# Peptides against a protein of PDB entry 7UQJ, part 264

Target 1, 160 residues: chain A of PDB entry 7UQJ
Amino acid sequence: PELYQNFNITPPRGVLFHGPPGTGKTLMARALAASCSSDERKITFFMRKGADILSKWVGEAERQLRLLFEEAKKHQPSIIFFDEIDGLAPVRSSKQEQIHASIVSTLLALMDGMDNRGQVIVIGATNRPDAVDPALRRPGRFDREFYFPLPDVKARFKIL

## One batch from the design tools (peptide; made by RFdiffusion4, then SolubleMPNN)

Design b2_p25_2_s2
Fold by OpenDDE base, seed 5:
Formats: sequence, C-alpha cells, structure tokens
Structure b2_p25_2_s2 (fold): chain B 160 residues (1-160), chain C 160 residues (1-160), chain D 160 residues (1-160), chain A 25 residues (1-25)
Amino acid sequence: as target 1 above (160 residues)
Amino acid sequence: as target 1 above (160 residues)
Amino acid sequence: as target 1 above (160 residues)
Amino acid sequence: SAEELAELEAARAAPRRPLEVELPK
C-alpha cells in the first residue's frame, strides 16, 4: 500500500495474475504472500479455488466468500488468493446467468466494500483473463493485471 | 532420461505431483520442462487440464488423449503435463463408471504403450491423489509421486 | 515492489532461495524471471554462479559484481540470480578472511546501494543458508528467504 | 505499468521466509 500511497495511487484491492496455464501464478501468489510477511508483519494467506467455491450450494458460495473476506480482514494484513478465478466468476453468459451472477455480485461487493485502508490484497489467478467477468477487472477490484508468459524460449536463452 | 539410464532406473513414464492447492505443482512441471530443455535438446511441453479433456464428447476425449500422446512422441523429448488429473481419471465410483472408465482405460493404455525408450514424460498434478484411479498409480504409469506440502505453517510463519 | 509497498514493506532487495540440492531453486528463479516478463515489460535476467564469480582474480570478482549490478540497473526491470550464493558469500570464517570479506563487502554495498525504487531484484540460491554470511540475510539485502524442501525422500526415490 | 510494477513486486515480494516449495528434483 505505501507505494501506492506515495504515488497517490489507490492500492489495488485486487491483482489478476493471468497467463498460460502453469506459468507460476499460484506459486507467485504464495511467494508474494510469503515475502510480504516479516517477523513484525505477518501476512495471513487465504487460498481458495474458484471451482471449489462454486461447488457449494447456491448462497453458500456467497456466504463462504463473505466469511473469507471477514476472516481476511480479521487477520490483516492478509492476502486472499483465488486460484482459477475464472471458475468462480466466469463471463456472464446468458445460459448460466443466475448462480454465477450472484456469486460475481457478491465478490464485486466484497471487493468494493474493502476499506482502502484495509491490509487485504486479493489475488486472482486465471489462465483465461477474458473468461473473467469484466466487472471484476475494473478499478477498485482486479485493477492490476499480471501477465505470466510462458518462459519464452528466448527469455530462457537469456536465463541459461 | 540420461540420469535415469546412468542408474539403470527406468525413467518414470509418469510422475504424479500431489499436494495441497497452490503448492506449485504446475509451475514445477513447467519449470522442469524449461530446465530440461537445453539448446541442443528442447523439450516440448504439452499441457492439458483433466477437466478440459473430460468436457469433450465421449470418445473425443479418448481421441484427444491419443493425439496428445502421438504429438508428444512426434516432438520428443517431450513432457505431457496433466493439470488436475483427478478430473480426468477420478476413482472409479459406481455412479460415473462408464465415461470415466473409458477415458481412464485409454490413458492407461497410452501410458502402458509408451516405449521405455520414448523421451516422453507424463506429469500428472492433483490436489487429491486418492481421487486418482489407483490403476494410474501403478508401476509403468504414474509410478513416481511428489508431494508438494504447503509451506509449513511454521515455515510460512517464517515466510509471512 | 507495489505489493511490498502495499504492506509498508520495503521490497526486498534480495531473496534467498534455500533448500536441499536440486529442489528447483534455480528453476524457480528462472520461472519467476520468465513469468515477470510481459510483452510490455521484459525483465532482464542475469544469472551468475557464486563459484564462477570467485574464480576470478582478487578485485575482478568485485568488478564483475559492480558491472553486473550496473548492467542490471541499466536493463531494469531486472533479476540478478546468484546460484550457489554460499560460494560467493560464505560465512566469514577466520581462515578465509580477506578475499571473501571484500567480495561479501562489495555485495553488501551493492545491495545496500540499490535505490528502493530500482527495479532490480536479487535472488540468491543456496543449499546451505547457514553458510551464507548473516550480514547478507539482514533487512534490505536477502531479507526474504524461501525454503525449497526436498520432495519427500520417498517421493524422490520413486522419481529417481 | 501496474503489471510490470507488481511483477517487479512479485519478484521483490519473493518471501522473507521459506516458501517450502517442494520443487521436485
């Protein structure tokens, strides 16, 4: 948050990690969580998979999201990591409207309701950023995106 | 391959990466593919998600597996990475028997049919190794398993 | 940098990857470097082995470190990866005092001299974190550590 | 870019404490 504060940038409430599968999004998020904690400042890391949240009964997914954000706030500074967030908040297609729409709406509300002073970062990982509801990719939500390219053969040649 | 040959160890046809979500299984597989490729010896990395293969029509999933293994053999040395392989080959439960059983049988046959001289490694990643058909975990298939622990809460408390 | 600033955490100038040999420390560093490069922002990855730097004449090792950091700064955002950093910066033992002490002192100064705004990350990998000079493991240097456990010896024995 | 800066922070955010990432050797 201080970098953002120093530049009058609102700290992103959410960060979207995107890129081809297995480019290290989840590991990076864990690495981030790990790195952000000092002895003085332990970050609590919450991990959920999008599909695991959806596998719950209608309304229970929303409750689980609320509880997750409450727990994250209680244990701040914290990171909420959503692996495969496209599984949680797919682009609202006309055919799967209601259940996904409510979960997305709850996640939107939870991200919007995060006090800007809250030491809660939300990281979403997806292999398909275009499969994530564009509403989640707006300012104050997942307003920061990270592309995890495949280790380009060329980048790899510069690495070796 | 040569490391296994030097020890008269049959290179595992398959390696199962298992452990809690976000322990870096997918990243490790990519990273392994990346590390094992030299300038002289580029490893081709094929990635599929178990659920994405299952989302195909009955028989098309089997065809996609066959094509994947053929392509991997054509582009050897190669790694086939199955992310969430428990989604592809769940434990044969009585209620989902036939469709999953045919796909599992095809995967078994493909892994069994890999010539020991083939430079094709299959990596399966799962969060639930016990949800993977035990037939896949036998010698000559996913006969090698890697546990990816959560960074121990204590290590995480030293991380965090 | 933003995530650390977000938590009022000074972005680590350095990260220490430690763990048993071949737990993928080098691989992770490469994967991180590759993942951190987008099409818009290519991270330049510099890799050096600690022993390779030490194999230089006295004073040339220090010059190589300076040049490396200058080049990394010139090509920022960048990652400097030191593989086997314990070979570069062994714990100051009374018997190897002067040559190692100067190289360590140069590395300390270079890490301390990195502007907090510099987009240069230093990753050190070691199999022996306790063999790394504790001065390097202080805040503002390698103040972040990652343990890479062996894949459980049983898993590893099933892999080899 | 926000992406680049936080990738740099992701890389800078490499943990203070051991991520026991069992990288399979």
Scores: peptide ipSAE 0.000, ipTM 0.285, DockQ to the pose 0.030; fails the geometry check

Design b2_p25_2_s3
Fold by OpenDDE base, seed 4:
Structure b2_p25_2_s3 (fold): chain B 160 residues (1-160), chain C 160 residues (1-160), chain D 160 residues (1-160), chain A 25 residues (1-25)
Amino acid sequence: as target 1 above (160 residues)
Amino acid sequence: as target 1 above (160 residues)
Amino acid sequence: as target 1 above (160 residues)
Amino acid sequence: EEEEEEELEEARERPRRPLTRELPK
């Protein structure tokens, strides 16, 4: 967030962190929230997990998403982090389509409804970017993608 | 890795990483795999998610756990990382107990069957350590626990 | 910690975490400290920023480094984390050379004065490993280096 | 230990079925 302001780069509305599990996607999102907080400007960090949103009653998942985005707007500058966003917005598979479609459509509408003047960034983390609905990966939504490859065995010697 | 050598602490067979979501448990496990690897001594890192093991057919989850531990022993030195281990081994709740019990008992047996001379470490990550079966948190299993606190706003300034 | 014991790997005195900004170096250091602490054996984590040490009066920076290493020895097992160590130990550039040279020489002496039996690990984080004095990157000092690649648009999936 | 072995034997005898209940359609 602050990095983009400091660099005169228009902050993306959404950033997709993708890559193998346990590469630190959630950690980086928290680290970004931390680095973007100053003594003068605290960033509010909201975190949700895709599966936890889906585990709600039909219509309650959509309500929880709406409330999350409202609260993030109220407490801006803010980051909304969705861990395992592929759980929320899987590529439409036939049998669970309707419930997922309502949640995905709500998330799309909420991301589209973020004014560019708002100090809210959405970060999605996934192990499977191709399992995320392509509609979320369009400009004005998760329009920045960031791949974190597995530390190679040689690059493994380079993390510890 | 090196800290325990310096400290003459018997390495646990299992390490439980616990703490709020997005505190970097999975990243730390990968980083641990990384630091323990050298050009001469590559560590093999196996990662599984609790839910992905549970999504198997009855008896296939147990088979997949057995194969994982066999492969980890074959490719030692190795780390087995279980993300969301509370998904695999929830505290026994009465009605779904039997299927979870078999998987948990298999995991217990596999951890108990790790020779102390083996170069295999198991890392479990959870957001809810109290939701992990206490049997897994005993000596010889996940007998080291590491709390990943939320970076407090002050600790946020300390993490980036 | 434990993996190096199992693997008969001599623990480094110093570990250099390097890689572009926001790659989670500081977070990894904290998570290492957390992952090395047990209920029975708490690791003391000391964190300093290179710039904060340099902002001290001439001779006070050296004193603060000495005190830090003394306190780390007193509270062992311990980790000393230097964030932005390139700020402390820039490759010697002519005009600020003498003040930086005194601080760097003090840090070198403190790292050299760590007995291999001591339970103190030093972690340095930098965005510019080539801006760190090569004297710090020698065996017995920061002799393990750990590259945190940018989350590139392709490589940002690793740190997540 | 005995309970864990009995639970393991019972699990071996169980027919292979999805562990996850398909959400009812």
Scores: peptide ipSAE 0.016, ipTM 0.239, DockQ to the pose 0.137
Fold by OpenDDE base, seed 5:
Structure b2_p25_2_s3 (fold): chain B 160 residues (1-160), chain C 160 residues (1-160), chain D 160 residues (1-160), chain A 25 residues (1-25)
Amino acid sequence: as target 1 above (160 residues)
Amino acid sequence: as target 1 above (160 residues)
Amino acid sequence: as target 1 above (160 residues)
Amino acid sequence: EEEEEEELEEARERPRRPLTRELPK
């Protein structure tokens, strides 16, 4: 959060956390949400799992995404965390193309429609960044990518 | 690792990490595996997702579990981490009963067949401990349960 | 990183990770550093243990801190992670008062001297936030605090 | 010693900079 202000880097609308499973992507997202809350300024943290959004009826996934972004906008400042976002917006594959295309399109539109002044951050977590639709990984969307490496052996000793 | 040696606590065969999604269960399992590894004693960390084991052909899931436990035994000391173990061993429901029963039975047998002297720890992570078959939550199996609380709101504010 | 820009949160100079040992503070700090690195913009991650800085000759600790902050400033964007920062900047105690006073003073001055435009984040990790000098826990310093909860007590005992 | 303590007290008394810009209401 603070890193980017100091870095004079334009706040992305979206951040992609990627790396091997169990590298703490979800914990980091919660910790970041937590870090961005002060006693005066609570950040509302919304969490969804990609597969849980897809498990909804066709068209209900898009509605749930819209509602999520509206609620996030209503409860600014807010973070939307998508765990396993590769499950929500997989790379376009022929057999699931239509259902995923509308969800991806909706997510793209919602990310594009976020006011750059809006206090809503979207964090996507994935173990497979290459399984996320490249359209989501463009500027103004998930234009920042965070690699969560395996905890290195030296980091191992210092969690102790 | 050092925690157990220092606490003279008998290593469980299994530990259930439970709590809301994004509380760091998987990160903690890796951190534990990491913390258990010294330069002299590397712990081999095996990770599987419950759903990925189920996605295999009937009978192949049981074979993959057996191979996993054999590999873990071969590479002692080792940790087997099952992410989303509620996906691997759901509470017995009538429609999935037969396929899940054999996998659950195999996992039970593998956990029961772990020598108490074996340096193999099994960690299961779930968001829904009540969705895990109660037979797995008995002594000699996942007889140990970690609640991962949501990062407290006050902890949230001070990361800012 | 992006979180704070979108939240209009002024970048802290410092973040305090606190909580019991083995709660993933160091892993989280590494994951943050890795997360803040893109392929285009690598964040340089500096890691020091508080006790390792103190183990240096009197006056060499301050020099090492200055060099660390200079190197971090030179390699912007950067994260300085102090593991066991309570070892580096303990609350004033009578016998260690003089040596710790100069180190704490130096760390305070270095944190205060960080340009608000500087792309350097300081993360301190401690198991004992109350053992960290309260002056460091003020806005413009470690004005943000992350509590890393124990994986709940039931769980601790059950990795056992 | 006293000068280092005074510098520490001055450093401790340095005003807390607000971390969050107040959101305009």
Scores: peptide ipSAE 0.000, ipTM 0.275, DockQ to the pose 0.090
Fold by OpenDDE base, seed 2:
Structure b2_p25_2_s3 (fold): chain B 160 residues (1-160), chain C 160 residues (1-160), chain D 160 residues (1-160), chain A 25 residues (1-25)
Amino acid sequence: as target 1 above (160 residues)
Amino acid sequence: as target 1 above (160 residues)
Amino acid sequence: as target 1 above (160 residues)
Amino acid sequence: EEEEEEELEEARERPRRPLTRELPK
């Protein structure tokens, strides 16, 4: 609650950071973790890559997600950052689709099972928001989206 | 010259951004690119990943590096950003070691062939500076190192 | 010098990071501090909040600023980061205006008293650049401005 | 193959230019 009370934001169960690669999604997530950490309240930052979740055996990925969410709950206040969360999206090949679907289903269930009273923020980062399963982008999951635009090659930063 | 004249830097032929993942190396490189760009002076930002350089056929990776440096020279002032430049480091498997050796040699030659008068900055980002070939970390190459620490979980960021 | 010699920027006596809250101003300042630190050259990072400077008794705030700049000079290369530097700006109430004016005058004098040869960077962060005293935004003070935009879902950030 | 390894080794052996330009006193 208080992490979000400091922002007066109704705690998104998840925040989607989307935008081109190298736009600082991971940095911003770490910044948010650091910024929300005070002397009295250290935020535990958990980072996982979508691809690293998928590289695990069927059922082990799900177990690891469950353990991650349990660990994040134990170490509240905490941030779970999924880098390349689009890597959890079902790639259209049928056999991988089922594996991906199970992992996504587990992630959905874990996000749905997060009481709004938890001090766990889930941040997903992607370069391809349209490749993220729309089910993850629903209210009570990744219901907030932050676009990290390319710093366009055309904007003049004068560090004088 | 002028990019560095605007900064008055003796142009490092290369800058190594190193530090844990998600410390903002890529964002800083982009911010530097942006910061060096003015109304009159657009900086062209070239980004490559170390792994994407390696995924190319032997000789094609080298050709692509040469083309990249030529294109960066044509589009001066420019920044070449290598993300995960440690991915260009020889992975200890013998057959990949040779391919990596050739690519690293080509990169060394390209960096050595950069006139200090060029308006091309090379930025390498790595999570593992010790995995970057020491040859790349020599003066006239990546002769400047920028450590991006983890925002230390111990550094009491009071955002009051 | 060397911090800026590492960037060879004619050392801005100050850099203003401005933009909406949560845009990573503080993180970027820390990343800069860290990035400029090597094994051989640790940059000392001093952080103060505008409000914390103001919460001190009249004259104590000025003394603390002087001590901060002296300490930063002693621990060169160093960064002084003022978070919420707009908090040093005179809030429109007359009695606070004089106190704020004195603190701002002291900060101006301290920035003006920094020889360009000092390895002290001053970074001010604000959400309200227009609330920062224009006197601080003059050449030889916060003469460089970095806009940290909201990652607006619509905004193509052109970093030229 | 050996030539590329030798070129890399030669490139590795190239002297590090001193990072520290001592500012002349």
Scores: peptide ipSAE 0.027, ipTM 0.248, DockQ to the pose 0.103; fails the geometry check

Design b2_p25_2_s3
Fold by OpenDDE base, seed 3:
Structure b2_p25_2_s3 (fold): chain B 160 residues (1-160), chain C 160 residues (1-160), chain D 160 residues (1-160), chain A 25 residues (1-25)
Amino acid sequence: as target 1 above (160 residues)
Amino acid sequence: as target 1 above (160 residues)
Amino acid sequence: as target 1 above (160 residues)
Amino acid sequence: EEEEEEELEEARERPRRPLTRELPK
């Protein structure tokens, strides 16, 4: 409590984990979920992959996103982790406009519809933050970004 | 070399990292590459994603795999890491038969064609080892498997 | 606030990352530092190596620890990461008694002297949790421990 | 999906190790 109270850190509605592949974005999201879980208060961790939502749910991706956010709200406190969010929410200027635009619009609406008091955190992971629609990176959505650098070669040598 | 010579452990041609998403499979592969790298002997780390090979190179995926293995051989000692190898090499009995079958066949041939003396290790990571073609899990291919358990919840609870 | 208020998680003063070399302890510490940093509130990340403090600061290691904690307090919110903390804080029963005992005593005092309200998290990483003085592993110090498992021992031996 | 949630629940049900190792006196 006190460390976070002292930080006056309004929990972001959304957190963007970005950085090169294999920098531990997914591991960190799971570690955060589990570390925020207590015996008294289990955090429910929902993990979805951007490309899987797009590919498995052709024409239902919007409904699946809504269901995911509803389920996360029912099971709060919860973390929704989108792995490869650039696969779900590409920049609108990409020529694959219509199908992606509807999914992005739904995700934007769902993030905007989260009450600031919601016990739901959304974590997006990407290798390409610039490939994520800038609308998702605005305040009230993925308003916090975390760069996962490649561990410097010196840091890599010392992990082993 | 010497540690392997002393143990008479034939280095696996391929290692399958399997376990739930976000268990650090990709991180471990990078950590291994980094630790086996000395100042004198840098291990070249090639990372590819199964779904990305399939999506980017419709019709050239086989050629890209061949080029990857050739490049890894040129830059030996090397590690080839396939993230989400189940996306590249699904079980042959799955209804998406033809396009996947050719890519799997090429990967099998490339793994079989690696000389036992090659300083090339192939690491495949998957969340679903049972979704990987059993032919890849045979001796001389991914003949070693590593389960990445979810970090025990006791571990997770203590980060926060 | 509410998510952490709801978790009633007293932030640990110290977190011990333990596990075999190469399990990503240092990477996780950096990723946590990055992930807690926002555009508005950068977390200052202090990284020190236990053996480096002992070797570089012969006779001044205590003073360097005090300065590190003071600097972390000045730049709060902060994370102090001790890599190889077993090199800094060996078990008191080891024959190198006097110099190590004073450094350990200073680290204990510094961790005890951190107000529970302090915006300073201490992360210790070790490959040998049993080589760390048990006094550091008590409540109010490194009261939280994270095991970074090896991928099963069969795993490491076979990737190598 | 359900199996990953069940494994996560089973992992959650694992009893906390007491943080207090009694130091031997």
Scores: peptide ipSAE 0.000, ipTM 0.258, DockQ to the pose 0.036; fails the geometry check

Design b2_p25_2_s4
Fold by OpenDDE base, seed 2:
Parts: structure tokens; C-alpha cells; sequence
Structure b2_p25_2_s4 (fold): chain B 160 residues (1-160), chain C 160 residues (1-160), chain D 160 residues (1-160), chain A 25 residues (1-25)
């Protein structure tokens, strides 16, 4: 929030952090949350794992998402970090479509329902951006993407 | 500190984290600091920005460095993190040589004056390791370097 | 390996990185791997997720672990990073004991079978150190632990 | 679709703005 406010930019509703495992996506999200927190203005950091939301009973996952967004709105400025968001909203494959479709549709609606003036940033982290439903990667949702490359093993980490 | 102490290693006096912006240097310094500490043994993390130290009046920057090292020694185990250390100790360019030379000389003396048994680690972060005075990169100072590579520019860093 | 070798310390066979999600465990492991890599001496970084190993057919998980350790030994100096190791080797709870017991026993044997002269470091990352089998946390295995605290929103980055 | 893909490719090419995380003092 403040990072974007200080730049006079409309905070993206959603930011997709993507890149290989262990590239610091989660860490960056936390560092962003911590950095945007001042003594005067604490950012509430909500973290959820995609698979953990999906493991809930049908309808409970949607309820948990709604509650999460409500709680984030109540405790704004806030960051919602979805770790492994590809586990929450995989590309709609025909066989698992119904259960995933409701969760995805709920997440889409929640992201679309965020007023641009809300100090709620959603960060999705994925190791597989192409495994995320393209509908989530559209403007007004996860419309910004940050790649987290592998630290190139070839690049001279010369610890002298 | 404790990472090294728990391993019965002499902590390097200085570690240079270098690499392009956003590669996680500051975050890694904090995570290292955070990981090296235990419930029983709290590391004090001191953070300073190179430019902020340089913005002080002549002689005050040197005093602030001395105070920082004294405070770090008093609160050991400690980490001093210099963010943008290339701003504090740029390679001596002819015109700004005198003011920078005193600060660099003070930092050199402070790093040289740390007893090897001191639980004070100095981490310098820079986006431009070649802009750091080579005297700081010598043994007993920032004698260890960690490269933080760019995110492979070829892989889609689409920060929209 | 080289981080410890450069310090003339026997590298721990295993290091447990523990702390809340997104505290930089994976990033630290990668930074350590990358930092220990020189142009002359590249560290091979092997990453596996605990749950991904566990999702294999019974007996295949053990085979994959053996192959991983053999490959790591072949490509030494190397780091094996187990992300979410609590998913690979959960505390033996009575109901799922047999399948997990074989994997845990295999991992124990592989860690015990590492010659102390081997340039293979095993890093386990967990959000729940108490969910890791205590047998893995014994000397000669994951005998060193690094806590990665949440960046507590309170200003004391008490890097414990 | 192609414009969304081009916008999604052009933003994929946009350099990471350095997140200067000013930690509160």
C-alpha cells in the first residue's frame, strides 16, 4: 500500500509473484508488508496457502475466502498473500471443474469487488504461473506479475 | 554471528551483498540476522543507509559510524547492515575525495578495530560492487561477498 | 559446504531451517548455495519438496531419496534442500506410521551414511519444527537449527 | 486475446522496479 501510495500509484488489486521454488516470493511479500508497516500504520499480513483453502469442504473454501477478504478489509491496510495460488485456482481442467470453478469464481468476485480505494493488496505466489487460471491474471485481479528467477547458479556468487 | 558461532567459526568482519536492485540483499541480511538468533541469544540488527550517513556534516558521519559500532558492540551479538554501501564508500573520485576519504577511512578503521571475538557482523549491500572502494573489500573487512544475481532477465519479469 | 569449508568447520550434515511461512528459509538456502558457488567451484543445488516426495508410490519415495543423495554426491559440492521437510518426515503418529516410517528411516540412513568429508549439505526447511521426527533432529542429521522468525510487525526485529 | 497476450508479454518485459523497502526507523 504505502509503497504504491508513496509512488502515487493505484496499488494493484492483485500481484502475482511467480518463479521457481525458493526464489523469495513469500519472503518478498513479507518484506513488503513489513516495510509498508510504520509504527503509525501497521499493515496486517494475511497468509493462506492455496492447497489449504482447497482442502476445505465445498462451500467452506468460498466462505473462508470471503471471511479472509472481509477480515483484510476490516484490518486495512492489509496484504493477503496466497502462497501456491496455483493450488487454489488451477487452470480449469474439465474433470475437476465444478469444485474449483466455485472457488475461482469466488476469488474473482472478491477481487473484482475490492474498491480501488481499499488498502488491501492481494499477492499470489506461484511456482507455475501457467497453472493459474488466466481469469485471475486479467486487469483488476492479478494484473501485475513479478517474476522471481532462480538465483542464476552461474552468476558469480564469489564468496571470497 | 550465531550462525558462525554455533559452527565455531570466526564470523567475517564484513560481508558484501552485491547484485542488482530487488535481488533480496536487504531481505537476506534480515533473514540471516533473524535466523542466527535464538530465544536465548538475541542479535541486535542495526540498519543504516549509505547515503544517510554521507548526508551528515563532515566529522558527524564519522562520529555516527563510531557510535554505531560502539552501540553494536554494546548490544552484541549484533549485525550492522549498511544498505547501499556504495553510497557511503564510493570509489574515490577526484572531486569528492576528501569528505569521502574520511568516512571510508573511519569505516576501515572501525572494521579493522573489531576484535575477531566480537559478535558484530557488518553486512554491506550494494547494487554496484565495483562502485565500492576496493579497500573495503580486502581481508578483515568486507572479505566475503555474496552475489545476488538478477532474476534472469530473459524469464518474464512482467511487472505490469 | 564451502561456507563452512572456508571457515574450516565440519559442515553439519543437516541444517534445519525453521520458522513461520515466508520467513526466507528457501531463499536463505538458495543464497547459501549461490554464495558458496564460485566460478571455479559450483555448488549443485538440489531442491525437493517434502510432500512431492511423499506423493510417490510406496518404495518409490525411498528410491527417489537414494537417487537424490547419490546425485548430490556425484555433483558435490552440493546442497540438498528439502522444502517443507515436515511433509516428508512428519512425527510418527500411530495411524500413518508404516509408509512414513520407511521414508524417514531411509532419510535417516542416508544422512547417517554421509561421510563427514562429503561436500553435501542437507538443508531441511519447515514451518513446524515440532512436526519433524525428532530422530532427524539428532546429532549427525539435522543437528543445527536456524530459526526464521516472522518479521514481527513490532519494530524489534529481534533477530533472536 | 492477442492484445491481452501482447499486454501480458509487454508487462512481462517490464523491468522490476526496485522495491526500496524503507523500513521504518
Amino acid sequence: as target 1 above (160 residues)
Amino acid sequence: as target 1 above (160 residues)
Amino acid sequence: as target 1 above (160 residues)
Amino acid sequence: EEEERRELEAARAAPLRPLTVELPA
Scores: peptide ipSAE 0.000, ipTM 0.195, DockQ to the pose 0.056; fails the geometry check
Fold by OpenDDE base, seed 1:
Structure b2_p25_2_s4 (fold): chain B 160 residues (1-160), chain C 160 residues (1-160), chain D 160 residues (1-160), chain A 25 residues (1-25)
Amino acid sequence: as target 1 above (160 residues)
Amino acid sequence: as target 1 above (160 residues)
Amino acid sequence: as target 1 above (160 residues)
Amino acid sequence: EEEERRELEAARAAPLRPLTVELPA
């Protein structure tokens, strides 16, 4: 939220952190939340893991997503962090489409329903950006992508 | 190696990084490898995910572990990083004991067989240290444990 | 700058990211730069390593700092990231004082000369905040400090 | 269901313009 108010930038509804495993995507999201939180202005940080949301019945997963977005709205400014979001919204493969379709549709609707003036940022982290449903990577959703390269390929070239 | 040479400390055979998800355990392991690597002394960094090792047949998982430790020994000084090691060596629960027992026994033997003079460090990362087989947490194995708190509990209490 | 304009906070001239190696300080600085960059408003990210600036002749190091700040001013909004800033601005120890004193004095003057309205943020990252010259940690310079905790300082004390 | 499916297909059909910010190496 606040990061973008300074820039007079409409806060993106969603930011996709992508890159190899162990590049610090989750740490970054937490530290962004911490760095944006001051004594005077607390940013509420909500974390969910994609697979943990999918492990429930479809209707309960939808309800949990709705509650999460409502809670984030109540606690503005806030960050919703979806760790391993590719686990929540996998690219639809023909044989398991229905269960994923409902949860993805709910997440799309929740992201689309966020007021552009809302102080809620959604951060998705994935190791596999191509495994995230392309519908989530559209303008007004996860429309910004941040690649987290492996820490210093130069350091790695010094390590190899 | 260098991390411990600087301290004149005998390098532990194994270090357990534990703490909540997204505390940067994997990033820390990579950055430790990078920080210990100098232009004069390169540290080879091997990464494996616990669940990916288990997804193979028991005999292939054992073979892959043996090959990994041999490769790490050939490329000394080296770090073996097991991400989500609780997926590789879960606490023995009665109903699935046999498959896990063989892999855990192999890992134990490999860690016990590492020469104390070997410049090979094993780092295990887990969100659930209590879900790691206690046999791995004994002296001469993962005998050092590193808790990874959430970045700034103060920031988190300010974020909640 | 802008990160703090959102907060109605006078943008600090400098932010010190401190914490043990591999805590994601550098990654955080990069992701902050990226998160602040939009399609409409690009933030220019300048990275320098403290040791690399010191490895040159004093007069060239001063010139390089001046050029860096001028370039950052030309490319506003911008972030100057000093990685390992403790290498650039070590606490004055008696025997090597003169060379470090000139570079530190130049950096102080450059930070003091930044207009408070300037869209230039200086981020210093260090593993040793106490090794950074206290003059840099004064109001109007690196007056905000963000601790990047290790994954537990208890952890590091157990690695040692 | 059909309306949600159409909205999802329409959302899939829109041009992907991800703003990839590469973190400078």
Scores: peptide ipSAE 0.016, ipTM 0.288, DockQ to the pose 0.091; fails the geometry check
Fold by OpenDDE base, seed 3:
Structure b2_p25_2_s4 (fold): chain B 160 residues (1-160), chain C 160 residues (1-160), chain D 160 residues (1-160), chain A 25 residues (1-25)
Amino acid sequence: as target 1 above (160 residues)
Amino acid sequence: as target 1 above (160 residues)
Amino acid sequence: as target 1 above (160 residues)
Amino acid sequence: EEEERRELEAARAAPLRPLTVELPA
């Protein structure tokens, strides 16, 4: 937060949190939501898990994404957090990818359709950034990436 | 660890971390592994995701569990962390449960087969503790449970 | 990051992470550092423990703080993380506080002396926010506070 | 606390209910 303003960096619309399992990606996203809330300015936090969206019928998954983005826009300022986004938006080139192409395309369209002035941030979390469709990792989408390293043994010790 | 010694509490063999997604269950497990590690006493941390174990052939999943527990015993003191353990060990009574009954039975046997003197702690994390087989939640298995609440807005705001 | 700009919130210069031990304060600080780093923009992460600064460098603590802030400024964008900052910056009213008054005053001066354009963020972590000198918790210093709740006693026990 | 927690859990179980992160005043 502080870094971007100190750096006069325009907030990305979409942020990809990536790193090994249990590096605190989801916790960070929740923490960010709360951090940016004030008594005067409540941030609405929406969470979805990629696998849970994908477990729905393809057409219902697309509808649920649309409704999620509409609700986030209605309740702005807001954060949409996709946990395990690699489950929702697998790379387009594998044979399984055709089934999810519509879901990925819907997510792309929803991210592209967000007004730059809209107070909706999309955070995707993954353990496998390379399993996320490269189209999602382009400018105007998940155009900032955040690596959550395993805390070193030293870092873990300093965490406790 | 230090807490258990200070309180003369025998460390649980199995600990169930439960709470909503992104409450830091996995992070805490890693943090514990690090905090219990000293320069003189390194704790080996093993992580598996329930869904990733289940995605293997049933017989290979059981073998992988056995190998994991053997490796953890070999590298004691150690922590085995199962993320999303509800994916590995669903409740036994549903129709899908027959497919997983062998995996659950293997995990039960591995937990029961751990000598109380072994320095292997098993941590299971779930968003759905009620989706975990009740047999895993018995004494000598995941007999300690820890609820990770969503950090309150206060808690999150006090993080960001 | 994104939230502050979308919210037109000036980034705090200093952030106080507070909450019980093992709540992931240090982890969050490291995750933030990694998160704000891109391939094009590496953030330098400096970590100090308050007790270590006080215990190792009783007469040199002020100089070590100055050097730390200079190094952070030199390697900007940067994060300075003070773990256990209550050890470094005790409340000014106790008899022990006279010995530390100079250290606290140095930290105050270093935080006040940071240009708003400087790409240095200071994160303090403490288990005892009320043990931190109130002067550090003012606007332009640690003016944002972040509570890391204990995961419930259940969650702590599920963590321990 | 428990009611707010139940409301927050119910708001989470509700597929589209915004979790408004209210900062405490």
Scores: peptide ipSAE 0.000, ipTM 0.288, DockQ to the pose 0.044; fails the geometry check

